# Peptides against a protein of PDB entry 5TDY, part 40

Target 1, 88 residues: chain A of PDB entry 5TDY
Amino acid sequence: EKKIDGRRKAAVLLVALGPEKAAQVMKHLDEETVEQLVVEIANIGRVTPEEKKQVLEEFLSLAKAKEMISEGGIEYAKKVLEKAFGPE

## One batch from the design tools (peptide; made by RFdiffusion4, then SolubleMPNN)

Design b2_p19_3_s1 (from b2_p19_3, 6 letters changed)
Fold by OpenDDE base, seed 5:
Parts: sequence; structure tokens; C-alpha cells
Structure b2_p19_3_s1 (fold): chain B 88 residues (1-88), chain A 19 residues (1-19)
Amino acid sequence: as target 1 above (88 residues)
Amino acid sequence: KLDPEEIWQKVVDAVLKVE
């Protein structure tokens, strides 16, 4: 697998979540971070299935490592993200 | 400029707050 730029991963995730959820997420971010993400989102172009899978896997890995959610929460997050990534 | 991986980390944290 190819390493994906952190900004790219973030943009892929936000776009996958949809504009409404992405907006909610970005409200929790500082202005400079949001500006960087907007640039990446505007220039996201094609997102490959491989990128989507990789971003999901890295998200789940990080989420678990941060101990912010239970194992059940990981399963929930996986399902939510699978639905988000599926349509695109 | 912000470190790309730091941006990723921040976004993950933010997603987990709203999900």
C-alpha cells in the first residue's frame, strides 16, 4: 500500500461523511486546519477504492489506539464509515 | 504550516466527537 498524505486522508474522510457531517466535524477544528482541509477537499479529484479502504483502516486503527471508543464503538464506526464510503 | 499527519490526527479526534 502507498502512504497517503495526512491532509489527503482527512479530506477523503470528510468527503465520505458528506457535507453536513463534514461541517459538524470541521466546527471542532481550528481555522488554519479548516483552511487546509478546504483546499484539499476542493482539489480531491478522484478517490480510488484503495484509498477509501486505506483511510478507513487507518481511521479505525487510530480510533482504537486513542481509546476514544470501545470495541463495539469500533464496529459502529466501521459500519458508519462503510456506508459513507460506499456511495462514492 | 501544519504537519499533514497532525491534521489527520485532529480530524480523527473531531470525527470521534461527533460520531
Scores: peptide ipSAE 0.713, ipTM 0.942, DockQ to the pose 0.630
Fold by OpenDDE base, seed 1:
Structure b2_p19_3_s1 (fold): chain B 88 residues (1-88), chain A 19 residues (1-19)
Amino acid sequence: as target 1 above (88 residues)
Amino acid sequence: KLDPEEIWQKVVDAVLKVE
């Protein structure tokens, strides 16, 4: 497994969510972070199946970790992933 | 400058806040 840059992972996830959802997500971020993400998204290029798989797994991992502090967090995450990457 | 992994975690956190 290759380590993916955090900004790259974020860009892959945001693109997968679609422009509408991605815009909503970025409204929760500071200006500097948004600017960095815009650059990454604009230059995302080809996203390999391996990258998609890894981003999905890491997202779920973090979502599960946050389940203890966020009710319904994992359920929401599953819905988001299904829309972004398709059903398993 | 922003740490890439911090950006990733911020994005994940933000995704979980969106309805």
Scores: peptide ipSAE 0.719, ipTM 0.942, DockQ to the pose 0.655
Fold by OpenDDE base, seed 3:
Structure b2_p19_3_s1 (fold): chain B 88 residues (1-88), chain A 19 residues (1-19)
Amino acid sequence: as target 1 above (88 residues)
Amino acid sequence: KLDPEEIWQKVVDAVLKVE
């Protein structure tokens, strides 16, 4: 498994969520971070199914590690993100 | 300037706030 750059992971996730959700997310970020993400999204190019899967898995892992999502909540988050990414 | 992994973590935190 190839390690994905953090900026790319973020861009992949935001694109998968769609422009409306992505905008909501970026409202919670500082200006400098937003600028970096906009650049990365603009240059995202092709996103492979493998990348999408890896980003989802790393998101869930990190969210759980931060104890920001309960056991039941992680399942919900997984479903929501899978719908955003589409069939993998 | 910003660490790529830190950007990723910030985005994850932000996603969890709107989801």
Scores: peptide ipSAE 0.715, ipTM 0.942, DockQ to the pose 0.621
Fold by OpenDDE base, seed 2:
Structure b2_p19_3_s1 (fold): chain B 88 residues (1-88), chain A 19 residues (1-19)
Amino acid sequence: as target 1 above (88 residues)
Amino acid sequence: KLDPEEIWQKVVDAVLKVE
């Protein structure tokens, strides 16, 4: 698979989550990071199904690696993201 | 500007906090 720029992955994820959830997420980020993400989102252009799939997979992989949530939490996160990246 | 992969990791961390 093609390696996606980290900023691009983040932008794709945030857009998929929707504006309300994205705003909640960005409240947990520093101002500089938010500014960079806003720029990336503004220039996101076309997001392919392949990118969405890859971003989801990389999210789950990283989430597990970070061990930030339990197995049940991972399943929940997966469901949330599946809905986010699902039919629009 | 921040490292792209660092931004990604920060976003993932933030997402997990709101989910």
Scores: peptide ipSAE 0.724, ipTM 0.944, DockQ to the pose 0.672

Design b2_p19_3_s2 (from b2_p19_3, 8 letters changed)
Fold by OpenDDE base, seed 2:
Structure b2_p19_3_s2 (fold): chain B 88 residues (1-88), chain A 19 residues (1-19)
Amino acid sequence: as target 1 above (88 residues)
Amino acid sequence: KIDPEEIWEKVVDAILKVE
C-alpha cells in the first residue's frame, strides 16, 4: 500500500471527526503539534476513500499495539471513526 | 520540528483519551 505521511493521516482523522471532536482531541496535544496539524488540515485537499480506509486501519493497528486496549475498546473506536467518516 | 510519525502517534493517543 501507499505510505501516507503521518501528519496527513492525523489531519484526515481530525477532519473526519468534525470541528467539535477535533477540538477535544487537540486539547490533549502540545502547542507545536497543534500548529503543525492546523497547517495540514488547511491544506488537506481531497481525501480519497482509499486514504480514509487506510487511515482507519492504521489507527486501529496502532491503538492495539500502543494503548493495549481491549477488543471491545477497539470495536468502539472503529464505530466512532466509521461514523465520523460517514458513508461514501 | 516534530517527526510526522510522532505527530500521528500523538493524535492516536489523544483520540483514545477522548473516547
Scores: peptide ipSAE 0.710, ipTM 0.937, DockQ to the pose 0.631
Fold by OpenDDE base, seed 5:
Structure b2_p19_3_s2 (fold): chain B 88 residues (1-88), chain A 19 residues (1-19)
Amino acid sequence: as target 1 above (88 residues)
Amino acid sequence: KIDPEEIWEKVVDAILKVE
């Protein structure tokens, strides 16, 4: 498994969420972080299926750790995000 | 400069607040 830059992981995920949700997310971030993300999003280029899969897995792993999401919750989140990643 | 992994974590935290 290749390590993906944290900024790229974030950009991939934000793009997958769509412009509306991405905007909502970025409202919770500091200006410097947003600027970094905008650069990454602008230059995201092609996102491979492997990257999408890895980003999703790392998101779910981290989300589970932070929110103590149940396995069922993780499965639900996975399905939701898969739908978001799909229409690329 | 913010650490790339810190940016990732911040984004995840933000998403969890919105979702």
Scores: peptide ipSAE 0.695, ipTM 0.935, DockQ to the pose 0.611
Fold by OpenDDE base, seed 3:
Structure b2_p19_3_s2 (fold): chain B 88 residues (1-88), chain A 19 residues (1-19)
Amino acid sequence: as target 1 above (88 residues)
Amino acid sequence: KIDPEEIWEKVVDAILKVE
């Protein structure tokens, strides 16, 4: 498994969520962060199924590690993101 | 200038706020 740049992971996730949801997410971010993400999204290029899978796993891992959501919330988030990414 | 991993964590946190 190759380590993916944090900006890349974020861009992959935001693109998968779609423009509307991504916009909602970015409303919670500072201007500087948004600017960085916009650049990465603009240059995202091809995203492999492996990257998508890895990004999802790292998202779930981080969310759980920080106890940001319950176990049920993790399952919900997983389903939402899997729907966003589409079949792999 | 922001640490890439910090950006990632911020995005994750933000996502959990809208979901």
Scores: peptide ipSAE 0.696, ipTM 0.934, DockQ to the pose 0.626
Fold by OpenDDE base, seed 1:
Structure b2_p19_3_s2 (fold): chain B 88 residues (1-88), chain A 19 residues (1-19)
Amino acid sequence: as target 1 above (88 residues)
Amino acid sequence: KIDPEEIWEKVVDAILKVE
């Protein structure tokens, strides 16, 4: 697998979540980060199944590493992403 | 500019905080 740019991974994830959830997520981000993400989302183009799979895997890996900080958050995130991406 | 990996980590952290 090839390394995906961090901005692209974030854009793919936010688009998958849908506009409502994406908006909720971006309320937790600084203005500069939001601006960069909006640009990346606008230019997302085609997202391959391989990219979606890789983004999900990297998300789960990083989220689990932060589990001690965000107790209960990982299980919520799994439910949201299952609806967004569908089953593997 | 913010590092791409920093943006990724911020987004993941934000998702984990959404109710």
Scores: peptide ipSAE 0.698, ipTM 0.934, DockQ to the pose 0.678

Design b2_p19_3_s3 (from b2_p19_3, 7 letters changed)
Fold by OpenDDE base, seed 4:
Structure b2_p19_3_s3 (fold): chain B 88 residues (1-88), chain A 19 residues (1-19)
Amino acid sequence: as target 1 above (88 residues)
Amino acid sequence: KLPSEEIWNKVVDAILKVE
């Protein structure tokens, strides 16, 4: 598996969530982080299905590790994000 | 620039707050 830059992973995920949800997420971030994310999103270019899959998997893994969501929550989040990423 | 992984972690945390 090819390692993806953290900024890129973040950009890919935010784009997948859509502009409305992405905006909500960025409201929880500091100014400097938002600025860097905006740049990354602007330069995101093409996102492969493999990148999308990897970003989702890493998100779920990290979310679980942070113990912020239950096992059932992981499955729910997976379904929501899969829909957000759209059909492949 | 902020460290890439730090940005990633911050974004994940933020998403978990709104989801």
Scores: peptide ipSAE 0.710, ipTM 0.938, DockQ to the pose 0.671
Fold by OpenDDE base, seed 3:
Structure b2_p19_3_s3 (fold): chain B 88 residues (1-88), chain A 19 residues (1-19)
Amino acid sequence: as target 1 above (88 residues)
Amino acid sequence: KLPSEEIWNKVVDAILKVE
């Protein structure tokens, strides 16, 4: 698999969540981070199904590594994100 | 600019707070 830039991964994920959910997420971020994300989102262009899948997998992996959610929580997050990403 | 991976980590943390 191809390595995806961290900013790119973040942008892909936020776009997939939709504007309302993405806004909620960005409320928890500092201004500088938000500004950089907005720029990346503005230039996101085409997102391939492969990228979406990879971003989701990396999110789940990182979330688990942070031990911030239980196994059940990971599965829940997976379902939520899959719905956000769509059938792709 | 902030490191790319740092931004990624921050976004993940933020999502986990919302979810």
Scores: peptide ipSAE 0.699, ipTM 0.936, DockQ to the pose 0.700
Fold by OpenDDE base, seed 1:
Structure b2_p19_3_s3 (fold): chain B 88 residues (1-88), chain A 19 residues (1-19)
Amino acid sequence: as target 1 above (88 residues)
Amino acid sequence: KLPSEEIWNKVVDAILKVE
């Protein structure tokens, strides 16, 4: 499995969430981080199904490791993100 | 530039606050 750049992973995830949810997420970020993400999103180009799958899996893994949400929350997040990514 | 993995972690943290 190829390592994906952190900025790239973030951009892929935000684009997958859609503009409304992405905006909500970026409201929780500092200005410099937002600026870097906007640039990365603008230059995202084509996102492969493999990248989308890997980003989702790494998100779920990291979210669980942070213990910020319950097991039920992880399952919910998985469904929401899968819906956001759409069929591949 | 901020470290790439730091940006990733910040985005994950932010998503967990929204979702």
Scores: peptide ipSAE 0.701, ipTM 0.936, DockQ to the pose 0.683
Fold by OpenDDE base, seed 5:
Structure b2_p19_3_s3 (fold): chain B 88 residues (1-88), chain A 19 residues (1-19)
Amino acid sequence: as target 1 above (88 residues)
Amino acid sequence: KLPSEEIWNKVVDAILKVE
């Protein structure tokens, strides 16, 4: 498994969420971060199923580590994101 | 540019606030 650039992971995840949800997320980000993400999204190119899977796994792992949501919350987030990413 | 992992962390934090 290859290490994915943090900006790349973020862009992949935001694109997977869809434009509406991504916009909601970016409202919580500072201007400089948004600018960098917009550039990354604009140049995202092809996102492989493997990248999507890896990004989701790393998201869930990090979210759990941050202890910002319960175990049930992680399962919920997983289901939500699975739907956002779409079936592979 | 901001550190790549910092951006990733910020995005994760933001998502968790929305979800």
Scores: peptide ipSAE 0.704, ipTM 0.937, DockQ to the pose 0.701

Design b2_p19_3_s4 (from b2_p19_3, 8 letters changed)
Fold by OpenDDE base, seed 4:
Structure b2_p19_3_s4 (fold): chain B 88 residues (1-88), chain A 19 residues (1-19)
Amino acid sequence: as target 1 above (88 residues)
Amino acid sequence: KLDPDEIWQKVVDAILKVE
């Protein structure tokens, strides 16, 4: 498995959420973080299915650890986010 | 420059607040 830069992972996830949701998320971030993310989003280029899968898995894993999300909740979130990434 | 992993952590945390 290829390690993905943390900034890129974040950019991929934000793009998948769509501009409206991404904006809401970035409102919770500090200015410096937003600036870095804007740069990464602008240079995101091609996102492979492998990257999408990896980013989603890492997100869900981290989210589960942070929020103590149940297995059912993780599965639901997985479905929602996979749909957000769009058809391949 | 921010640590890439720190940025990732912050974004995940932020997403969990709005989703």
Scores: peptide ipSAE 0.693, ipTM 0.932, DockQ to the pose 0.641
Fold by OpenDDE base, seed 1:
Parts: structure tokens; sequence; C-alpha cells
Structure b2_p19_3_s4 (fold): chain B 88 residues (1-88), chain A 19 residues (1-19)
């Protein structure tokens, strides 16, 4: 397993969510963070199946860790990601 | 400047807030 840069992981996830959902997510972020993400998204290039798999796994792991403070958050995320990445 | 891991965590937090 290769270590993926955090900005790259974020860009992969946002692109997978689609432009509308990605925009909604970025509305919750500060201007500087958005600017950095826009650069990464613009230069995302090819995303391998391995990257997609790893990003999803790391997202779910982190989301589950936050479940204790975000009721329903993990379930919402699963629904969004199922549509974004498609069924396995 | 934000480090990559901080950006990643912010994005995850934001996703969990979106409805």
Amino acid sequence: as target 1 above (88 residues)
Amino acid sequence: KLDPDEIWQKVVDAILKVE
C-alpha cells in the first residue's frame, strides 16, 4: 500500500462525489483550503482503482472513528459514496 | 499554510456535515 498525500486523497474523494456534492462540501471549508483543493482537483489526472479503493477505506476508517460525535454521519457518507464509487 | 493531513481531515469532517 502506497502512502497517498492528504490533498490527493481529498481531491480524489471530492471528484468522486461529483461537482454538486463537492461544492456543498467545500462550502464548509475555509478559503485557503478550498484554493488548495481546487489546484489538486484541476491536476488530478488519472486516478487508479487502487487509489480509489485506498481513499474509500481511509475515509470510512476515519468516519467510523468520528461516529461517536456524528450520529448518522457515517450512514449518510455511505449512501453518498455508494453512488459516487458505484457498487462493489 | 495547511499540511496535507489537516486538509484531508477537514474534508472528511465537511462531508459528514453535508445533507
Scores: peptide ipSAE 0.687, ipTM 0.930, DockQ to the pose 0.675
Fold by OpenDDE base, seed 5:
Structure b2_p19_3_s4 (fold): chain B 88 residues (1-88), chain A 19 residues (1-19)
Amino acid sequence: as target 1 above (88 residues)
Amino acid sequence: KLDPDEIWQKVVDAILKVE
């Protein structure tokens, strides 16, 4: 697998969530972070299935490492994100 | 300019707050 830029990973994830959910997420971010993400989203281009899978895996790994959610929460997040990534 | 990994972590944190 190829290393994906952190900004790219974030942009891929936000786009996958959809505009409404992405907006909710970005409300929790500082202005500079949002500006960087907007640039990445605007220039996201094609997102490959491989990138989607990798981003999801890295998200789940990081989320679990942060201990912000239980194992059940990870499964829930996985299902939510899989549904979000599915349509595209 | 923010570190890419920092941006990634911030986004993950934010997602976990709304999810």
Scores: peptide ipSAE 0.688, ipTM 0.931, DockQ to the pose 0.627
Fold by OpenDDE base, seed 3:
Formats: sequence, structure tokens, C-alpha cells
Structure b2_p19_3_s4 (fold): chain B 88 residues (1-88), chain A 19 residues (1-19)
Amino acid sequence: as target 1 above (88 residues)
Amino acid sequence: KLDPDEIWQKVVDAILKVE
């Protein structure tokens, strides 16, 4: 498994969420972070199914580690994100 | 300037605020 740059992981996830959801997310970010993400998204190019899968898995892992989502909540988040990414 | 992992962490945190 290849390690994905943190900026790329973020860009992949935001693109998968779609422009509307991505905008909502970025409302919670500082200007500097948004600026970096916009650049990364502009240069995202092709995203492989493997990258999408890996990004989702790392998101879920981190979310659980932060203890910000209950066990039931993480399952919900997984479904939402999988729907956003589409079939892989 | 921003660390890539820091950006990733911030994005995850932000997503959890809207989810």
C-alpha cells in the first residue's frame, strides 16, 4: 500500500463529497487551509478506486481514533461517504 | 507552510462537524 500525501487525501475526499458538501466542510476551515485545498483539488487529476478506498478507510480510522463518532455513527458515516464516492 | 498531515486532520475534523 502506497502512502498518500495528506493534502491529496483531503482533496480526494472533498471531491468525492461533491461541491456542495465540500463547500460546507471548507466553511469550517481557516483561510490558509482552504487555499491549499483549492490548489490541490485543481491539480487532483485522476483518482484511482484504490485511492478512494484507502482515503475512506483512513478517514474512518481517524474519526474513530478521535472518538468523535459513536460506533453507530461511524457506520452511518461510512455509508454516506461510500455513496458519495460511488461504486468502487 | 501547512503540514500535509495537519491539513488532513483539519479536513476530517471539519467533515465530522457537518456529518
Scores: peptide ipSAE 0.683, ipTM 0.930, DockQ to the pose 0.640

Design b2_p19_4_s1 (from b2_p19_4, 9 letters changed)
Fold by OpenDDE base, seed 4:
Structure b2_p19_4_s1 (fold): chain B 88 residues (1-88), chain A 19 residues (1-19)
Amino acid sequence: as target 1 above (88 residues)
Amino acid sequence: DEEEAKLIAEIIKEWLAKS
């Protein structure tokens, strides 16, 4: 599979979360990082199905491994992302 | 959810660190 740049993965994820949730996430990032990600989001262009799949799978894998949220919370995140990453 | 937002942010930080 094609390797995705970390900045791109982050942008794809944030867009999938929607502006409200993305804003909540970015509150935990430093100002410079937020500015960089906003630029990435603005220039995201077309996100391929392969990118969506890779980002979702890696996100869920990392989230589960960290075990920092309940399984229900992970499932919620999964639903949000899957809704945004629906078939094209 | 604040915990979810924080978790997502940590994952993003990891992605950016690898970039």
Scores: peptide ipSAE 0.692, ipTM 0.935, DockQ to the pose 0.674
Fold by OpenDDE base, seed 1:
Structure b2_p19_4_s1 (fold): chain B 88 residues (1-88), chain A 19 residues (1-19)
Amino acid sequence: as target 1 above (88 residues)
Amino acid sequence: DEEEAKLIAEIIKEWLAKS
């Protein structure tokens, strides 16, 4: 399994979410970070199915481990993200 | 929604901190 750097993972996730949801997420990031991510997104190139799978799986793992939201909220997020990424 | 957005942003921050 190829390791994906953090900036790449973030860009992959944001692109998968689409512009509307990505914008909502980036509201919670500082301006400089947003600018950096926009550059990454602009140069993202081809995103492989394997990258999408790895990013989604790591995201869900981290979200669950942190218990940042209720279990129901995690399941909701999972469904939303899976829908955004498409079938795995 | 906003809760989803906050969750995603926090994970992204962690990824960026590692990179």
Scores: peptide ipSAE 0.692, ipTM 0.934, DockQ to the pose 0.633
Fold by OpenDDE base, seed 3:
Structure b2_p19_4_s1 (fold): chain B 88 residues (1-88), chain A 19 residues (1-19)
Amino acid sequence: as target 1 above (88 residues)
Amino acid sequence: DEEEAKLIAEIIKEWLAKS
């Protein structure tokens, strides 16, 4: 698999979350970081199925580690995010 | 949920730290 740049992963996730949720997330980031991510989002282009899968899986793994979601909720969260990312 | 948004932001920060 191809290694995805951290900025790219963040941009992919934010786009998948949608503008409302992305805005909520960005409120917790510093101004410079937000500006950098806005540029990445603006130039995101096509997101491959492989990228979507990698970002989703890594996100879920980290979210679980932070106890954001229970183990039983992983599959549910996966479905929600897959819907946000788009069916592929 | 602001707490969720905060946690997502932390994940993003981790990704950016690796870039």
Scores: peptide ipSAE 0.692, ipTM 0.935, DockQ to the pose 0.674
Fold by OpenDDE base, seed 5:
Structure b2_p19_4_s1 (fold): chain B 88 residues (1-88), chain A 19 residues (1-19)
Amino acid sequence: as target 1 above (88 residues)
Amino acid sequence: DEEEAKLIAEIIKEWLAKS
């Protein structure tokens, strides 16, 4: 498994979410961070299925660990994100 | 929704902090 840079992981996730939802997410980030991520997105190139898988799995793991949402919410998020990433 | 967006943003912040 290849290690993915944090900025790359964020960019991969945002691209998978699509521009509309990505914008919603980035509203919660500071201006400098948004600018950095926009650059990363612009230069993201090809995203491999493995990268998508790694990003999704890590996201879900972190979300669960932080207990930021209920179990039902985690399952919902999983379905939404899996739909966003699309089946491979 | 907004809560989902906030959750995602928080995780992104963590990723960026690690990088």
Scores: peptide ipSAE 0.693, ipTM 0.935, DockQ to the pose 0.671

Design b2_p19_4_s2 (from b2_p19_4, 8 letters changed)
Fold by OpenDDE base, seed 4:
Structure b2_p19_4_s2 (fold): chain B 88 residues (1-88), chain A 19 residues (1-19)
Amino acid sequence: as target 1 above (88 residues)
Amino acid sequence: MEEEAKLIAEIIKEWLKES
């Protein structure tokens, strides 16, 4: 497993969510952060299925570790995010 | 949707701290 840059992970996730959902997420970020992420998204290039899978897994893992999501909500969150990424 | 977006934003913030 290759380590993915934090900024890259964020960009991958935002792109997968699509413009509308990404916009909702960005409402919770400061302007400078949004601008930085827009640059990352603009230069995202090819995103491999492996990257998408890894980003999803790391998201869920971190959310659980930080207790930002209940154990019972993990499966739901996983499905929501996977739907955004697509089946591939 | 709002809570989900907020959760994602929080995780993104954590990822950005890695840089």
Scores: peptide ipSAE 0.691, ipTM 0.926, DockQ to the pose 0.604
Fold by OpenDDE base, seed 3:
Structure b2_p19_4_s2 (fold): chain B 88 residues (1-88), chain A 19 residues (1-19)
Amino acid sequence: as target 1 above (88 residues)
Amino acid sequence: MEEEAKLIAEIIKEWLKES
């Protein structure tokens, strides 16, 4: 497994979510962070299937670790994100 | 929903701490 930079993980997720969802997410980030992510998104280039898989898995793992979502919520989040990423 | 967006934002914030 190749380690992915945190900024890249964020960019990959935001692009996968699409402009509408990405905009909703970025509303919860400060302006400086948004500007940084915009740069990452602009230079994202090709996103590999491996990266997409890693980003999704790390997202769920971190959400679980911080108890940010219930067990049922984990399954829901998984479905939502997988749908957002689209078929490989 | 907005709640989902907030969750994702929090995770992103954590990822950015790694960089």
Scores: peptide ipSAE 0.686, ipTM 0.926, DockQ to the pose 0.629
Fold by OpenDDE base, seed 5:
Structure b2_p19_4_s2 (fold): chain B 88 residues (1-88), chain A 19 residues (1-19)
Amino acid sequence: as target 1 above (88 residues)
Amino acid sequence: MEEEAKLIAEIIKEWLKES
């Protein structure tokens, strides 16, 4: 697999979440970061299924590694995110 | 939803540090 730029990973995730959920996430980011991510989203182009899969897996892996949530929470987050990445 | 959003934001912050 190819290493994905951190900014791109963030953009891919936000787009997958959809506008409403993405907005909720961005409330926790500083204004400069939000502006940068908006630009990345605007220029995201084609997002491959492989990229989406990789971003989801890296998200869950990092969340666990940083002990941000319990193991049970990881499973819950996985279901929530997979639903967000699914067809609308 | 708010707790979930905060978690996602924290992960994004970590990713941005890698850039």
Scores: peptide ipSAE 0.694, ipTM 0.927, DockQ to the pose 0.621
Fold by OpenDDE base, seed 2:
Structure b2_p19_4_s2 (fold): chain B 88 residues (1-88), chain A 19 residues (1-19)
Amino acid sequence: as target 1 above (88 residues)
Amino acid sequence: MEEEAKLIAEIIKEWLKES
């Protein structure tokens, strides 16, 4: 697989979530970060299904590795994000 | 989605540290 830049991963995820959900996420980020992400989103270009899949997988992997949520929470997060991404 | 949004934000913060 191709390595995806961290900023791009974030942009891909936010776009996949949609503007309303992305806005909820961005409420937890500082203003400068939000501005940076908006720029990344504006220049995101084409996002492939492979990138979306990879971003989701890396999200779950990182959340698990950092123990940000329990194992049960990981499964729940997977379902939530898959629904948020919508059909591909 | 509120708690989920916070989690997602935390992961994004981690990704941004990598870049």
Scores: peptide ipSAE 0.693, ipTM 0.927, DockQ to the pose 0.617

Design b2_p19_4_s3 (from b2_p19_4, 9 letters changed)
Fold by OpenDDE base, seed 4:
Structure b2_p19_4_s3 (fold): chain B 88 residues (1-88), chain A 19 residues (1-19)
Amino acid sequence: as target 1 above (88 residues)
Amino acid sequence: SEEEAILIAEIIREWLAAS
């Protein structure tokens, strides 16, 4: 598993969420952070399936730790990821 | 939801702080 820079992880996640959800997220970030992320997204280039899967799995793990996503929801999301991008 | 957006923002802030 390759180490992904935090800025890259954030950009990958935001793109994966789509523009509407990404906008909802960004309103909770300070202006400078938003500007940084916009630049990262603009220069995101090619996102490999492996990167996307890795980022989303880490996100889901962290979200579960914060008790905001149900166990069933996480498992379903993982199944979707596995079907779309294959196992690690 | 707004609650989800807040959570995601928190996680992003953590990623950025670690970078």
Scores: peptide ipSAE 0.696, ipTM 0.943, DockQ to the pose 0.641
Fold by OpenDDE base, seed 3:
Structure b2_p19_4_s3 (fold): chain B 88 residues (1-88), chain A 19 residues (1-19)
Amino acid sequence: as target 1 above (88 residues)
Amino acid sequence: SEEEAILIAEIIREWLAAS
């Protein structure tokens, strides 16, 4: 497993969430952070399936820990993964 | 939801802080 930079993880996640959800998320970040993330997204380049999987699995784990997703929310998690690996 | 967006933002902030 390759270690992924935090900025890279954030960019990968935001792309996976899609523009609408990403916009909702970034409303809660300061302006400087938003600008940083926009640059990261613009320069994201190729994202490997391995990176996507790794980022999303970590995200889901953290989301569950924050009680965003119930322990039984397997179907929700599956949908998130499917969208992440789907066509852009 | 907005609540979910807040929590996702927290995760992102944590990733950025570790970077």
Scores: peptide ipSAE 0.689, ipTM 0.942, DockQ to the pose 0.619
Fold by OpenDDE base, seed 2:
Structure b2_p19_4_s3 (fold): chain B 88 residues (1-88), chain A 19 residues (1-19)
Amino acid sequence: as target 1 above (88 residues)
Amino acid sequence: SEEEAILIAEIIREWLAAS
């Protein structure tokens, strides 16, 4: 697999979430980070299926490990993201 | 939810720290 830059992973995820959900997430990031991510999103270009898969898999792995939300919430997030990263 | 957004933000921060 190809290593994906962390900024790239974040941008791919935020785009997949859509503008409203992405905005909710970015409310929890500092303003400088938000500005950096906006630049990454603006220059995201083509996102390959492999990138989508890698980002989703790593996200789910980290989300489960953190256990910051209920298992049901994680499963819900999984479904939402799988739909977001699915065929367009 | 806000809880979900917080989780996602934490993961993003980790990705950025590793970049």
Scores: peptide ipSAE 0.696, ipTM 0.941, DockQ to the pose 0.683
Fold by OpenDDE base, seed 5:
Structure b2_p19_4_s3 (fold): chain B 88 residues (1-88), chain A 19 residues (1-19)
Amino acid sequence: as target 1 above (88 residues)
Amino acid sequence: SEEEAILIAEIIREWLAAS
């Protein structure tokens, strides 16, 4: 497993979520952070299946660790992983 | 949903803080 920079992980996740959901997420981030992420997304280049899988699995793990979320939130995370990586 | 978006944003902030 290769270490992935946090900025890179965020960019990979946002792209995987799609533009609509990514926009919803970015509404909860400060302006400077959004600008940084837009730059990362613009320069994301090639994302390997291994990298994508690693990011999505870490995302799922972190989502499950959040105790304030509903069971529906956990199921959403699973669906994101399946939809973004499963078909490959 | 908005709740899901908030959760994702929190995770992203954690990734960025660690970078």
Scores: peptide ipSAE 0.695, ipTM 0.943, DockQ to the pose 0.657

